# Peptides against a protein of PDB entry 2XVC, part 7

Target 1, 50 residues: chain A of PDB entry 2XVC
Amino acid sequence: ITERELLDYIVNNGGFLDIEHFSKVYGVEKQEVVKLLEALKNKGLIAVES

## One batch from the design tools (peptide; made by RFdiffusion4, then SolubleMPNN)

Design b1_p10_7_s4 (from b1_p10_7, 4 letters changed)
Fold by OpenDDE base, seed 2:
Structure b1_p10_7_s4 (fold): chain B 50 residues (1-50), chain A 10 residues (1-10)
Amino acid sequence: as target 1 above (50 residues)
Amino acid sequence: MKLKIKLIEK
């Protein structure tokens, strides 16, 4: 999965991401999902709300 | 882990 694909998924999912669910459905390691999120954050494209 | 992500407009 690419950064663009993950970003598009987040957009299409209303800004919600369940890392556990995503990992299971798409067969992507949780660490890889986190890596992509960190890249998107570092580029200033996303913020994780808390 | 469930996250809420804000998309930042540039």
Scores: peptide ipSAE 0.646, ipTM 0.862, DockQ to the pose 0.856
Fold by OpenDDE base, seed 1:
Structure b1_p10_7_s4 (fold): chain B 50 residues (1-50), chain A 10 residues (1-10)
Amino acid sequence: as target 1 above (50 residues)
Amino acid sequence: MKLKIKLIEK
């Protein structure tokens, strides 16, 4: 999964992301999801609210 | 872990 694909998923999911669920459904390791989120955050594209 | 993510416009 790419950063853009994850970003699009988040947008299409109303801004919600369940890392555990996402990992299971899409076969992406949780640490990879976190890495992608950190990249998006570092680029100033997202913020984690809760 | 369930997160709420905000998209930031630049």
Scores: peptide ipSAE 0.646, ipTM 0.862, DockQ to the pose 0.897
Fold by OpenDDE base, seed 3:
Formats: C-alpha cells, sequence, structure tokens
Structure b1_p10_7_s4 (fold): chain B 50 residues (1-50), chain A 10 residues (1-10)
C-alpha cells in the first residue's frame, strides 16, 4: 500500500483508522501502517488527534 | 489501536 492509498482510505473512512483492523483486512504489517502515517504527518498532510 | 486523523488541506 502507498501513502496515497492510505490517505484515501482515511478520507473515505471519515478520518478514522483502526490500525489493527486495517492490518488484518488489508494484510499490511502494523509497522508499515505506522511508517506510512508518519510519512503523511511529516509531509503536513495529516495530524493525529488526541 | 483506533486513531482519529485530521486531514490538512493545503
Amino acid sequence: as target 1 above (50 residues)
Amino acid sequence: MKLKIKLIEK
């Protein structure tokens, strides 16, 4: 999965992400999901709320 | 782990 694909998923899911659920459904390692989120954050595209 | 993500429009 790419950064863009993860971003699109978050958008389509109302801004919510369950890392464990996502990992199970899409077969992506939790570490990879976190890595992609950090990349999106570093690019100023997202912020993780509370 | 469930997260709420804020999208930042540029």
Scores: peptide ipSAE 0.647, ipTM 0.862, DockQ to the pose 0.886
Fold by OpenDDE base, seed 5:
Structure b1_p10_7_s4 (fold): chain B 50 residues (1-50), chain A 10 residues (1-10)
Amino acid sequence: as target 1 above (50 residues)
Amino acid sequence: MKLKIKLIEK
C-alpha cells in the first residue's frame, strides 16, 4: 500500500482509521500503517486528533 | 487502536 492509497482510504472512511481492523482486512502490518501515517503527518497532509 | 485523522487542505 502507498501513502496515497492510505490517504484515500482515510478520506473515504470519514477520517476514521482502526489500525487493527485495517491490518486484518488489507493484510498490511500495523507498523507499516504507522510508518505511512508518519509520512503523511510529516508532509502536513494529516493531523492525528484522538 | 482507533484514530480520528484530520485531513488538511494545502
Scores: peptide ipSAE 0.645, ipTM 0.862, DockQ to the pose 0.914

Design b1_p10_8_s2 (from b1_p10_8, 4 letters changed)
Fold by OpenDDE base, seed 5:
Structure b1_p10_8_s2 (fold): chain B 50 residues (1-50), chain A 10 residues (1-10)
Amino acid sequence: as target 1 above (50 residues)
Amino acid sequence: MKLRIKLIEK
Protein backbone atom coordinates (compact mmCIF):
# COMPACT_ATOMS: atom_id res chain seq x y z
CA ILE B 1 0.00 0.00 0.00
CA THR B 2 1.16 3.53 -0.79
CA GLU B 3 0.79 6.77 1.16
CA ARG B 4 -1.79 7.94 -1.37
CA GLU B 5 -3.82 4.75 -1.08
CA LEU B 6 -3.88 5.04 2.72
CA LEU B 7 -4.80 8.73 2.53
CA ASP B 8 -7.65 7.94 0.13
CA TYR B 9 -8.88 5.22 2.48
CA ILE B 10 -8.88 7.65 5.42
CA VAL B 11 -10.76 10.28 3.42
CA ASN B 12 -13.31 7.74 2.21
CA ASN B 13 -13.71 6.46 5.79
CA GLY B 14 -14.64 9.89 7.15
CA GLY B 15 -11.25 10.44 8.78
CA PHE B 16 -11.37 7.35 10.99
CA LEU B 17 -8.81 4.56 10.99
CA ASP B 18 -8.80 1.38 13.04
CA ILE B 19 -5.24 0.12 12.63
CA GLU B 20 -6.06 -3.37 13.88
CA HIS B 21 -9.05 -3.72 11.59
CA PHE B 22 -7.21 -2.25 8.59
CA SER B 23 -4.26 -4.58 9.11
CA LYS B 24 -6.47 -7.66 9.20
CA VAL B 25 -8.66 -6.70 6.26
CA TYR B 26 -5.95 -5.46 3.90
CA GLY B 27 -3.09 -7.71 4.99
CA VAL B 28 -0.80 -4.81 5.84
CA GLU B 29 1.44 -5.00 8.89
CA LYS B 30 0.48 -2.58 11.66
CA GLN B 31 4.03 -1.20 11.65
CA GLU B 32 3.70 -0.38 7.95
CA VAL B 33 0.39 1.42 8.54
CA VAL B 34 2.05 3.50 11.27
CA LYS B 35 5.00 4.34 9.00
CA LEU B 36 2.63 5.53 6.28
CA LEU B 37 0.72 7.67 8.80
CA GLU B 38 3.98 9.20 10.00
CA ALA B 39 4.91 10.05 6.42
CA LEU B 40 1.53 11.70 5.82
CA LYS B 41 1.87 13.64 9.09
CA ASN B 42 5.42 14.75 8.26
CA LYS B 43 4.14 16.08 4.92
CA GLY B 44 1.54 18.12 6.78
CA LEU B 45 -1.35 16.29 5.15
CA ILE B 46 -2.91 14.88 8.34
CA ALA B 47 -3.07 15.33 12.07
CA VAL B 48 -3.53 12.28 14.27
CA GLU B 49 -5.85 12.75 17.24
CA SER B 50 -5.31 10.39 20.22
CA MET A 1 -6.27 1.09 17.98
CA LYS A 2 -8.88 3.47 16.62
CA LEU A 3 -7.64 6.86 15.43
CA ARG A 4 -9.33 10.08 14.41
CA ILE A 5 -7.41 11.58 11.50
CA LYS A 6 -7.88 15.23 10.58
CA LEU A 7 -7.24 16.05 6.94
CA ILE A 8 -5.22 19.22 6.43
CA GLU A 9 -5.59 21.35 3.34
CA LYS A 10 -2.15 22.88 2.77
Scores: peptide ipSAE 0.669, ipTM 0.869, DockQ to the pose 0.915
Fold by OpenDDE base, seed 1:
Structure b1_p10_8_s2 (fold): chain B 50 residues (1-50), chain A 10 residues (1-10)
Amino acid sequence: as target 1 above (50 residues)
Amino acid sequence: MKLRIKLIEK
């Protein structure tokens, strides 16, 4: 999965992401999801509220 | 882990 694909998923999911669920459904390692989120955050495209 | 993600406009 790419940063853009993850971003699009988040947008289409109302701004919510369940990492555990996403990992299971899409077969992406949790660590990879977190890495992509950090990349998006570092680019100033998202903020994580939790 | 469930996260709330905010999109940032630039």
Scores: peptide ipSAE 0.668, ipTM 0.868, DockQ to the pose 0.919
Fold by OpenDDE base, seed 3:
Structure b1_p10_8_s2 (fold): chain B 50 residues (1-50), chain A 10 residues (1-10)
Amino acid sequence: as target 1 above (50 residues)
Amino acid sequence: MKLRIKLIEK
């Protein structure tokens, strides 16, 4: 999965991301999801709230 | 882990 695909998913999911669910459904390692989120954050495209 | 992601409008 690419940064753009993850961003599009987040947008289409109302700005919510369940990393565990996403990993299971799309077969992407949780570490890869976190890496993509960090890239998006570093580019100033997203903010993450926990 | 569930996260709330905010899009930054540029």
Scores: peptide ipSAE 0.667, ipTM 0.868, DockQ to the pose 0.905
Fold by OpenDDE base, seed 2:
Structure b1_p10_8_s2 (fold): chain B 50 residues (1-50), chain A 10 residues (1-10)
Amino acid sequence: as target 1 above (50 residues)
Amino acid sequence: MKLRIKLIEK
């Protein structure tokens, strides 16, 4: 999965992301999802709440 | 873990 694909997923999911659910459904390691989120955050494209 | 993500318009 790419940063853009994850971003599009978040948009289409109303701004919510369940990392455990996503990992299970899409077969992506939780660590990879977190890595992509950190990249998006560092680029100033998202803010992660809580 | 469920997260709330805010998208930042640039």
Scores: peptide ipSAE 0.668, ipTM 0.869, DockQ to the pose 0.937

## One batch from the design tools (peptide; made by RFdiffusion4, then SolubleMPNN)

Design b1_p11_1_s1 (from b1_p11_1, 6 letters changed)
Fold by OpenDDE base, seed 5:
Structure b1_p11_1_s1 (fold): chain B 50 residues (1-50), chain A 11 residues (1-11)
Amino acid sequence: as target 1 above (50 residues)
Amino acid sequence: GAPLKVKVVGA
């Protein structure tokens, strides 16, 4: 999964991401999802809550 | 642009 694909998913999911659920459904390791989120955050594309 | 606010759970 790419950063853009994850960003699009989040937008389409109303700005919400359940990493555990996403990992199980899409077969992406949780640590990979976290890595992508950190990249998006560092680029100023997202602001993470919780 | 302004960053998208994302609520994250399940980490």
Scores: peptide ipSAE 0.750, ipTM 0.907, DockQ to the pose 0.958
Fold by OpenDDE base, seed 1:
Structure b1_p11_1_s1 (fold): chain B 50 residues (1-50), chain A 11 residues (1-11)
Amino acid sequence: as target 1 above (50 residues)
Amino acid sequence: GAPLKVKVVGA
């Protein structure tokens, strides 16, 4: 999954992401999802809560 | 533009 695809997913999911659920559904390692989130955050595209 | 606020759980 790409950063853009993850961002689009988050937008379509109402600004919410359950990493455990996403990992199970899409077969992406949790650490990979976290890595993508960190990239999005560093680019100023998202602000992570929780 | 402003960043999208994202609630993250399950890490």
Scores: peptide ipSAE 0.747, ipTM 0.907, DockQ to the pose 0.945
Fold by OpenDDE base, seed 3:
Structure b1_p11_1_s1 (fold): chain B 50 residues (1-50), chain A 11 residues (1-11)
Amino acid sequence: as target 1 above (50 residues)
Amino acid sequence: GAPLKVKVVGA
């Protein structure tokens, strides 16, 4: 999964992301999802509010 | 697990 695909998913999911659920459904390692989130955050594209 | 609330700022 790319950063853009994860970003689009978050938007389409109403701004919510359950990492465990996403990992199970899409077959992406939890650590990979976290890495992508960190990248998006560092680029100023997202802010994690919880 | 619990869902994270993510604000999309750009793109």
Scores: peptide ipSAE 0.623, ipTM 0.866, DockQ to the pose 0.153
Fold by OpenDDE base, seed 2:
Structure b1_p11_1_s1 (fold): chain B 50 residues (1-50), chain A 11 residues (1-11)
Amino acid sequence: as target 1 above (50 residues)
Amino acid sequence: GAPLKVKVVGA
């Protein structure tokens, strides 16, 4: 999964991401999802809550 | 532009 794909997923999901659920459903390691989120955050594309 | 606010759970 790419950063853009994850961003698009979040947008389509109303700005919500359940990492456990996403990992389970899409077969992506939780660590990889977190890495992608950190990249998006560092680029100023997202602001993470919780 | 302004960043998208994302609520994250399940980490």
Scores: peptide ipSAE 0.750, ipTM 0.907, DockQ to the pose 0.956

Design b1_p11_1_s2 (from b1_p11_1, 5 letters changed)
Fold by OpenDDE base, seed 2:
Structure b1_p11_1_s2 (fold): chain B 50 residues (1-50), chain A 11 residues (1-11)
Amino acid sequence: as target 1 above (50 residues)
Amino acid sequence: MAPVKVKVVGA
């Protein structure tokens, strides 16, 4: 999964992301999802809550 | 462009 694909997923999911659920459904390691989130955050594309 | 707010759980 790419940064853009994850961003699109988040937007289409109403700004909500359950990493555990996403990992199970899409077969992406949790640490990879976190890595992508951090990249998006560092680029100013997302603001993470919780 | 303002950042997209994301509620994250399950980390």
Scores: peptide ipSAE 0.739, ipTM 0.903, DockQ to the pose 0.956
Fold by OpenDDE base, seed 4:
Structure b1_p11_1_s2 (fold): chain B 50 residues (1-50), chain A 11 residues (1-11)
Amino acid sequence: as target 1 above (50 residues)
Amino acid sequence: MAPVKVKVVGA
């Protein structure tokens, strides 16, 4: 999965991401999802809550 | 453009 694909997923999911659920459903390691989120955050594309 | 607000759980 790419940064853009994850961003699109978040937007289409109403700004909500359950990393555990996403990992299980899409077969992406939790560490990889976190890495992508950190990249998006560092680029100013997302603002993370919780 | 403003950043997308994301609630994250399950980390």
Scores: peptide ipSAE 0.739, ipTM 0.903, DockQ to the pose 0.940
Fold by OpenDDE base, seed 1:
Structure b1_p11_1_s2 (fold): chain B 50 residues (1-50), chain A 11 residues (1-11)
Amino acid sequence: as target 1 above (50 residues)
Amino acid sequence: MAPVKVKVVGA
C-alpha cells in the first residue's frame, strides 16, 4: 500500500484508522502501516489523534 | 492545505 492509498482510506473511513483491523483485513504489517502514518504526518498530510 | 485529522487505534 502507498502513502496516498492509506491517506485515501483514512479519508474514506471518516478519519479513523484501526491499525490492527487494517492489518488483518488488508494483509499489511502493522509496522508498515505505522511507517506510512509517520510519513504522512511528517509531510503534514495528517494530524494523528491518540 | 490543512492536515487530515486521524483517530488512530490498534497500534
Scores: peptide ipSAE 0.740, ipTM 0.903, DockQ to the pose 0.965
Fold by OpenDDE base, seed 5:
Parts: C-alpha cells; sequence; structure tokens
Structure b1_p11_1_s2 (fold): chain B 50 residues (1-50), chain A 11 residues (1-11)
C-alpha cells in the first residue's frame, strides 16, 4: 500500500481509521500502517485527532 | 490545502 492509497482510504472512510481492523482486512502490518500515517502527517496531509 | 482530519483507533 502507498501513502496515496492510504490517504484515499481515509477520505473515503469519512476520516476514520481503525488500524487493527485495517491490518486484518487488508493484510498490512500495523507497523506499516503507522509508518504511512507518520509520513502523511509529516507532509501536512493529515491531522491525527487521537 | 488544509490537512484531512483523521480519527485513529486500534494502534
Amino acid sequence: as target 1 above (50 residues)
Amino acid sequence: MAPVKVKVVGA
């Protein structure tokens, strides 16, 4: 999964991400999801509310 | 552009 694909998923999911659920459904390691979120945040593309 | 707000759970 790419940063853009994760961003698109978040937008299409109403700005909500359950990392545990996403990992199980899409077969992506939780650590990889967190890595992508950190990249998106550092680029100013997302603001994490929790 | 304004950043997308994201609520994250399950980390």
Scores: peptide ipSAE 0.739, ipTM 0.903, DockQ to the pose 0.922

Design b1_p11_1_s3 (from b1_p11_1, 6 letters changed)
Fold by OpenDDE base, seed 3:
Structure b1_p11_1_s3 (fold): chain B 50 residues (1-50), chain A 11 residues (1-11)
Amino acid sequence: as target 1 above (50 residues)
Amino acid sequence: MAPLKVKVVGA
């Protein structure tokens, strides 16, 4: 999964991401999801809550 | 552009 694909997923999911759920459903390692989120955050594309 | 606010759980 790419950063853009994850961003699009989040947008389509109403700005909500359950990493555990996403990992199970899409077969992406939780650490990979976190890595992508950090990249998006560092680029100023997202602001993470919780 | 303002960043998208994302609620994250399950980390």
Scores: peptide ipSAE 0.741, ipTM 0.901, DockQ to the pose 0.956
Fold by OpenDDE base, seed 4:
Structure b1_p11_1_s3 (fold): chain B 50 residues (1-50), chain A 11 residues (1-11)
Amino acid sequence: as target 1 above (50 residues)
Amino acid sequence: MAPLKVKVVGA
């Protein structure tokens, strides 16, 4: 999964992401999802809450 | 442009 694909998923999911659920459904390691979120945050594309 | 606010759980 790419940064853009994850961003699109978040947008389509109403700005919500359950990493545990996403990992189970899409077969992506939780560490990889976190890595992508960190990249998006560092680029100023997202602001993470909780 | 402002960043998208994202609610994250399950980490």
Scores: peptide ipSAE 0.741, ipTM 0.901, DockQ to the pose 0.932
Fold by OpenDDE base, seed 2:
Structure b1_p11_1_s3 (fold): chain B 50 residues (1-50), chain A 11 residues (1-11)
Amino acid sequence: as target 1 above (50 residues)
Amino acid sequence: MAPLKVKVVGA
């Protein structure tokens, strides 16, 4: 999964992401999802809550 | 452009 694909998913999911759920459904390691989120955050594309 | 607010759970 790419940063753009994850961003699109988040937008389509109303700005919500359950990493555990996403990992199970799409077969992506939780660490990889977190890494992508950090990249998006560092680029100023997202602001993470919780 | 302002960043998109994302609520994250399940980490």
Scores: peptide ipSAE 0.740, ipTM 0.901, DockQ to the pose 0.941
Fold by OpenDDE base, seed 5:
Structure b1_p11_1_s3 (fold): chain B 50 residues (1-50), chain A 11 residues (1-11)
Amino acid sequence: as target 1 above (50 residues)
Amino acid sequence: MAPLKVKVVGA
């Protein structure tokens, strides 16, 4: 999964992401999802809550 | 532009 694909998923999911659920459904490691989120945050594209 | 607010759980 790419940064853009994750961003698009979040947008289409109403700005909500359950990492545990996403990992199980899409077969992506939780640490990989976190890595992508950090990249998006560092680029100023997202602001993470919780 | 302002960043998209993302609610994250399950980490």
Scores: peptide ipSAE 0.740, ipTM 0.901, DockQ to the pose 0.936

Design b1_p11_1_s4 (from b1_p11_1, 5 letters changed)
Fold by OpenDDE base, seed 5:
Structure b1_p11_1_s4 (fold): chain B 50 residues (1-50), chain A 11 residues (1-11)
Amino acid sequence: as target 1 above (50 residues)
Amino acid sequence: GAPLKVTVTGA
């Protein structure tokens, strides 16, 4: 999955992301999801709460 | 699960 695909998913999911759920459903390692989130954060594209 | 709230700030 690409950063853009993850970003689009988040938007389409109402701004919520359950990493564990996403990992199970989409077959992406949790570490990879976190890596993508950190990349998006570092680019100023997202802010993560909770 | 434990959903994170993600705010799109720059897209």
Scores: peptide ipSAE 0.647, ipTM 0.874, DockQ to the pose 0.153
Fold by OpenDDE base, seed 1:
Structure b1_p11_1_s4 (fold): chain B 50 residues (1-50), chain A 11 residues (1-11)
Amino acid sequence: as target 1 above (50 residues)
Amino acid sequence: GAPLKVTVTGA
């Protein structure tokens, strides 16, 4: 999954992301999801709460 | 699970 695909997923999911759930459903390692989120955050594209 | 709240700030 790419940063853009994850971003689109988040938008389409109402701004919420359950990493554990996403990992299980889409077969993406949790570490990879976190890596992508960090990249998006670092670029100022998203802000993560919690 | 524990969903994260993500705000899109620059898309």
Scores: peptide ipSAE 0.643, ipTM 0.873, DockQ to the pose 0.143
Fold by OpenDDE base, seed 2:
Structure b1_p11_1_s4 (fold): chain B 50 residues (1-50), chain A 11 residues (1-11)
Amino acid sequence: as target 1 above (50 residues)
Amino acid sequence: GAPLKVTVTGA
């Protein structure tokens, strides 16, 4: 999965992301999801509230 | 689960 694909997923999911759920459903390692989130955050594309 | 709330601040 790419950064853009994850960003689009978040938007389409109302701005919510359950990392455990996403990992199970899409077969992506949790560490990879976190890596993508960090990349998006570092680029100023997202902010994670909690 | 434990959903995170993500705000899109760019793109």
Scores: peptide ipSAE 0.645, ipTM 0.873, DockQ to the pose 0.152
Fold by OpenDDE base, seed 3:
Structure b1_p11_1_s4 (fold): chain B 50 residues (1-50), chain A 11 residues (1-11)
Amino acid sequence: as target 1 above (50 residues)
Amino acid sequence: GAPLKVTVTGA
């Protein structure tokens, strides 16, 4: 999965991301999802609130 | 699980 694909998923999912769920459904390691999120965040494309 | 709230700020 690419950064853009993850970004699009988040947008299409109403701005919510369940990392555990996403990992299981799409077969992407949680570490990879976090890595992509960090990249998006560092680029100013997203802000993560928890 | 616990969903994260992600705000799209630069798309």
Scores: peptide ipSAE 0.646, ipTM 0.873, DockQ to the pose 0.162

Design b1_p11_2_s1 (from b1_p11_2, 4 letters changed)
Fold by OpenDDE base, seed 4:
Structure b1_p11_2_s1 (fold): chain B 50 residues (1-50), chain A 11 residues (1-11)
Amino acid sequence: as target 1 above (50 residues)
Amino acid sequence: LDKKLKIKPLV
């Protein structure tokens, strides 16, 4: 999965992301999802709330 | 990692 694909998923899911659920459904390692989120955040493309 | 996150896209 690419950063853009993850960003699109987040947008299309109303801004919500359950990492455990996402990992299970899409077969992406949880560590990889976190790495992609950190990249998106560092690029100023997302802010993580809560 | 084990909780649902709320994320604000900035684009």
Scores: peptide ipSAE 0.619, ipTM 0.851, DockQ to the pose 0.848
Fold by OpenDDE base, seed 5:
Structure b1_p11_2_s1 (fold): chain B 50 residues (1-50), chain A 11 residues (1-11)
Amino acid sequence: as target 1 above (50 residues)
Amino acid sequence: LDKKLKIKPLV
């Protein structure tokens, strides 16, 4: 999965992301999801609110 | 990692 694909998922999911659920459904390791989130955050593309 | 996150897209 790419950063853009994850961003699109988040947008399409109303801004919500359950990392555990996403990992199970899409077969992406949890640490990979976290890595992508950190990249998006560091680029100023997202803010993690809760 | 076991909580639902609320994320604000900034784009």
Scores: peptide ipSAE 0.618, ipTM 0.851, DockQ to the pose 0.858
Fold by OpenDDE base, seed 3:
Structure b1_p11_2_s1 (fold): chain B 50 residues (1-50), chain A 11 residues (1-11)
Amino acid sequence: as target 1 above (50 residues)
Amino acid sequence: LDKKLKIKPLV
């Protein structure tokens, strides 16, 4: 999965993300999801609110 | 990691 794909998922999911759920559904390792989130955050594309 | 996150897109 790419950063853009994850961003699109977040947008399409109303801003909600459950890393455990996402990992299970899409077969992406949790650490990879976290890595992508950190990249998105560092680029100023997302803010993690809760 | 195991909790739901609320993420605000800034795009």
Scores: peptide ipSAE 0.618, ipTM 0.851, DockQ to the pose 0.859
Fold by OpenDDE base, seed 1:
Structure b1_p11_2_s1 (fold): chain B 50 residues (1-50), chain A 11 residues (1-11)
Amino acid sequence: as target 1 above (50 residues)
Amino acid sequence: LDKKLKIKPLV
């Protein structure tokens, strides 16, 4: 999964992301999801609110 | 990792 794909998922999911659920459904390692989130955050593309 | 996160896109 790419950063853009994850960002699009987040937007399309109303801004919510359950890392455990996402990992199980999409077969992406949890650490990879976290890595992508960190990249998005560091680029100023997202803010994690919860 | 075990709870739903709320994420605000800033694009």
Scores: peptide ipSAE 0.618, ipTM 0.849, DockQ to the pose 0.840

Design b1_p11_2_s2 (from b1_p11_2, 6 letters changed)
Fold by OpenDDE base, seed 5:
Structure b1_p11_2_s2 (fold): chain B 50 residues (1-50), chain A 11 residues (1-11)
Amino acid sequence: as target 1 above (50 residues)
Amino acid sequence: MDKILKIKPLV
């Protein structure tokens, strides 16, 4: 999965992300999801609220 | 921290 694909998922899911659920459904390691989130955050594309 | 993250897209 790419940063853009994850961003699109987040937007389409109303901003909510369950990392464990996402990992199970899409077969992506939780660490990879976190890495992509941090990249998006560092680029100023997202803010993690909770 | 909650299991479900609330993320604000800034784009």
Scores: peptide ipSAE 0.613, ipTM 0.836, DockQ to the pose 0.647
Fold by OpenDDE base, seed 1:
Structure b1_p11_2_s2 (fold): chain B 50 residues (1-50), chain A 11 residues (1-11)
Amino acid sequence: as target 1 above (50 residues)
Amino acid sequence: MDKILKIKPLV
């Protein structure tokens, strides 16, 4: 999964992300999801609110 | 820790 694909998923899911659920459904390691989120955050593309 | 994260896209 790419940063853009994850960002699009988040947008399309109303901003909500369940990392455990996402990992199971899409077969992406939780660590990879977190890495992508950190990249998006560092680029100023997202803010984690809760 | 909450299971569901709330994320604000800034694009």
Scores: peptide ipSAE 0.615, ipTM 0.837, DockQ to the pose 0.669
Fold by OpenDDE base, seed 3:
Structure b1_p11_2_s2 (fold): chain B 50 residues (1-50), chain A 11 residues (1-11)
Amino acid sequence: as target 1 above (50 residues)
Amino acid sequence: MDKILKIKPLV
């Protein structure tokens, strides 16, 4: 999965992300999801609110 | 640690 794909998922899911659920459904390691989130945040593309 | 994160897209 790419940063853009994760961003699109977040947008399409109303901003909500369950990392455990996402990992299981899409077969992506939780660590990879976190890595992608960090990249998106560092690029100013997202803010984590909770 | 919240199970579900709320994320604001900034694009």
Scores: peptide ipSAE 0.615, ipTM 0.837, DockQ to the pose 0.676
Fold by OpenDDE base, seed 2:
Structure b1_p11_2_s2 (fold): chain B 50 residues (1-50), chain A 11 residues (1-11)
Amino acid sequence: as target 1 above (50 residues)
Amino acid sequence: MDKILKIKPLV
């Protein structure tokens, strides 16, 4: 999965992300999801609120 | 610890 795909998912999901659920559904390792989130955050594309 | 993260898109 790409950063853009994850971002689009987050937007379409109202900003909510269950990493464990996402990992299971999309077959992406949890650490990869976290890496993508960190990249999005570092690029100023998201803010992690909770 | 919440399993669900709340993320604010800035785009």
Scores: peptide ipSAE 0.614, ipTM 0.836, DockQ to the pose 0.643

Design b1_p11_2_s3 (from b1_p11_2, 5 letters changed)
Fold by OpenDDE base, seed 3:
Structure b1_p11_2_s3 (fold): chain B 50 residues (1-50), chain A 11 residues (1-11)
Amino acid sequence: as target 1 above (50 residues)
Amino acid sequence: MDLKLKIKPLV
């Protein structure tokens, strides 16, 4: 999965992300999801609210 | 690790 694909998922899911659920459904390691989130945050594309 | 997040897109 790419940063853009994760961003699109977040947008399309109303901003909600359950990493455990996402990992199981999409077969992506939780650590990889976190890595992508860090990249998105560092680029100013997202803010984590909760 | 909090695995359930609310994220604000900034795009």
Scores: peptide ipSAE 0.626, ipTM 0.869, DockQ to the pose 0.798
Fold by OpenDDE base, seed 1:
Structure b1_p11_2_s3 (fold): chain B 50 residues (1-50), chain A 11 residues (1-11)
Amino acid sequence: as target 1 above (50 residues)
Amino acid sequence: MDLKLKIKPLV
């Protein structure tokens, strides 16, 4: 999965991301999701609220 | 670890 694909998913899901669920459904390692989130955050594309 | 997050897109 790419950063853009994850960002699009987050937007389309109303900003909610369940990493455990996402990992199970899409077959992406939890660590990979976290790394992509950090990249998006560092680029100023997202803020993690809770 | 709480894996359920609320994320604000800034684009």
Scores: peptide ipSAE 0.629, ipTM 0.867, DockQ to the pose 0.781
Fold by OpenDDE base, seed 4:
Structure b1_p11_2_s3 (fold): chain B 50 residues (1-50), chain A 11 residues (1-11)
Amino acid sequence: as target 1 above (50 residues)
Amino acid sequence: MDLKLKIKPLV
């Protein structure tokens, strides 16, 4: 999965992301999802509210 | 690590 694909998923899911669920459904390692989130955050594309 | 997150897209 790319950063853009993850961003699109987040937008389409109302901002909610369950990393464990996402990992199971899309076959992406949880660590990889976190790395993509950090990249998005560092680029100013997202803010984590939790 | 919190695995359930609320995220605000900024784009």
Scores: peptide ipSAE 0.626, ipTM 0.869, DockQ to the pose 0.793
Fold by OpenDDE base, seed 5:
Structure b1_p11_2_s3 (fold): chain B 50 residues (1-50), chain A 11 residues (1-11)
Amino acid sequence: as target 1 above (50 residues)
Amino acid sequence: MDLKLKIKPLV
């Protein structure tokens, strides 16, 4: 999965992300999801609220 | 680590 694909998922899911669920459904390691989130955050494309 | 997140897209 790419940063853009994850961003699109987040937008389409109303901003909600369950990393454990996402990992199971899409077969992506939880650490990889976190890495992509950190990249999006560092680029100013997302803010993690809670 | 909280695995359920609320994220604000800034795009």
Scores: peptide ipSAE 0.627, ipTM 0.868, DockQ to the pose 0.787

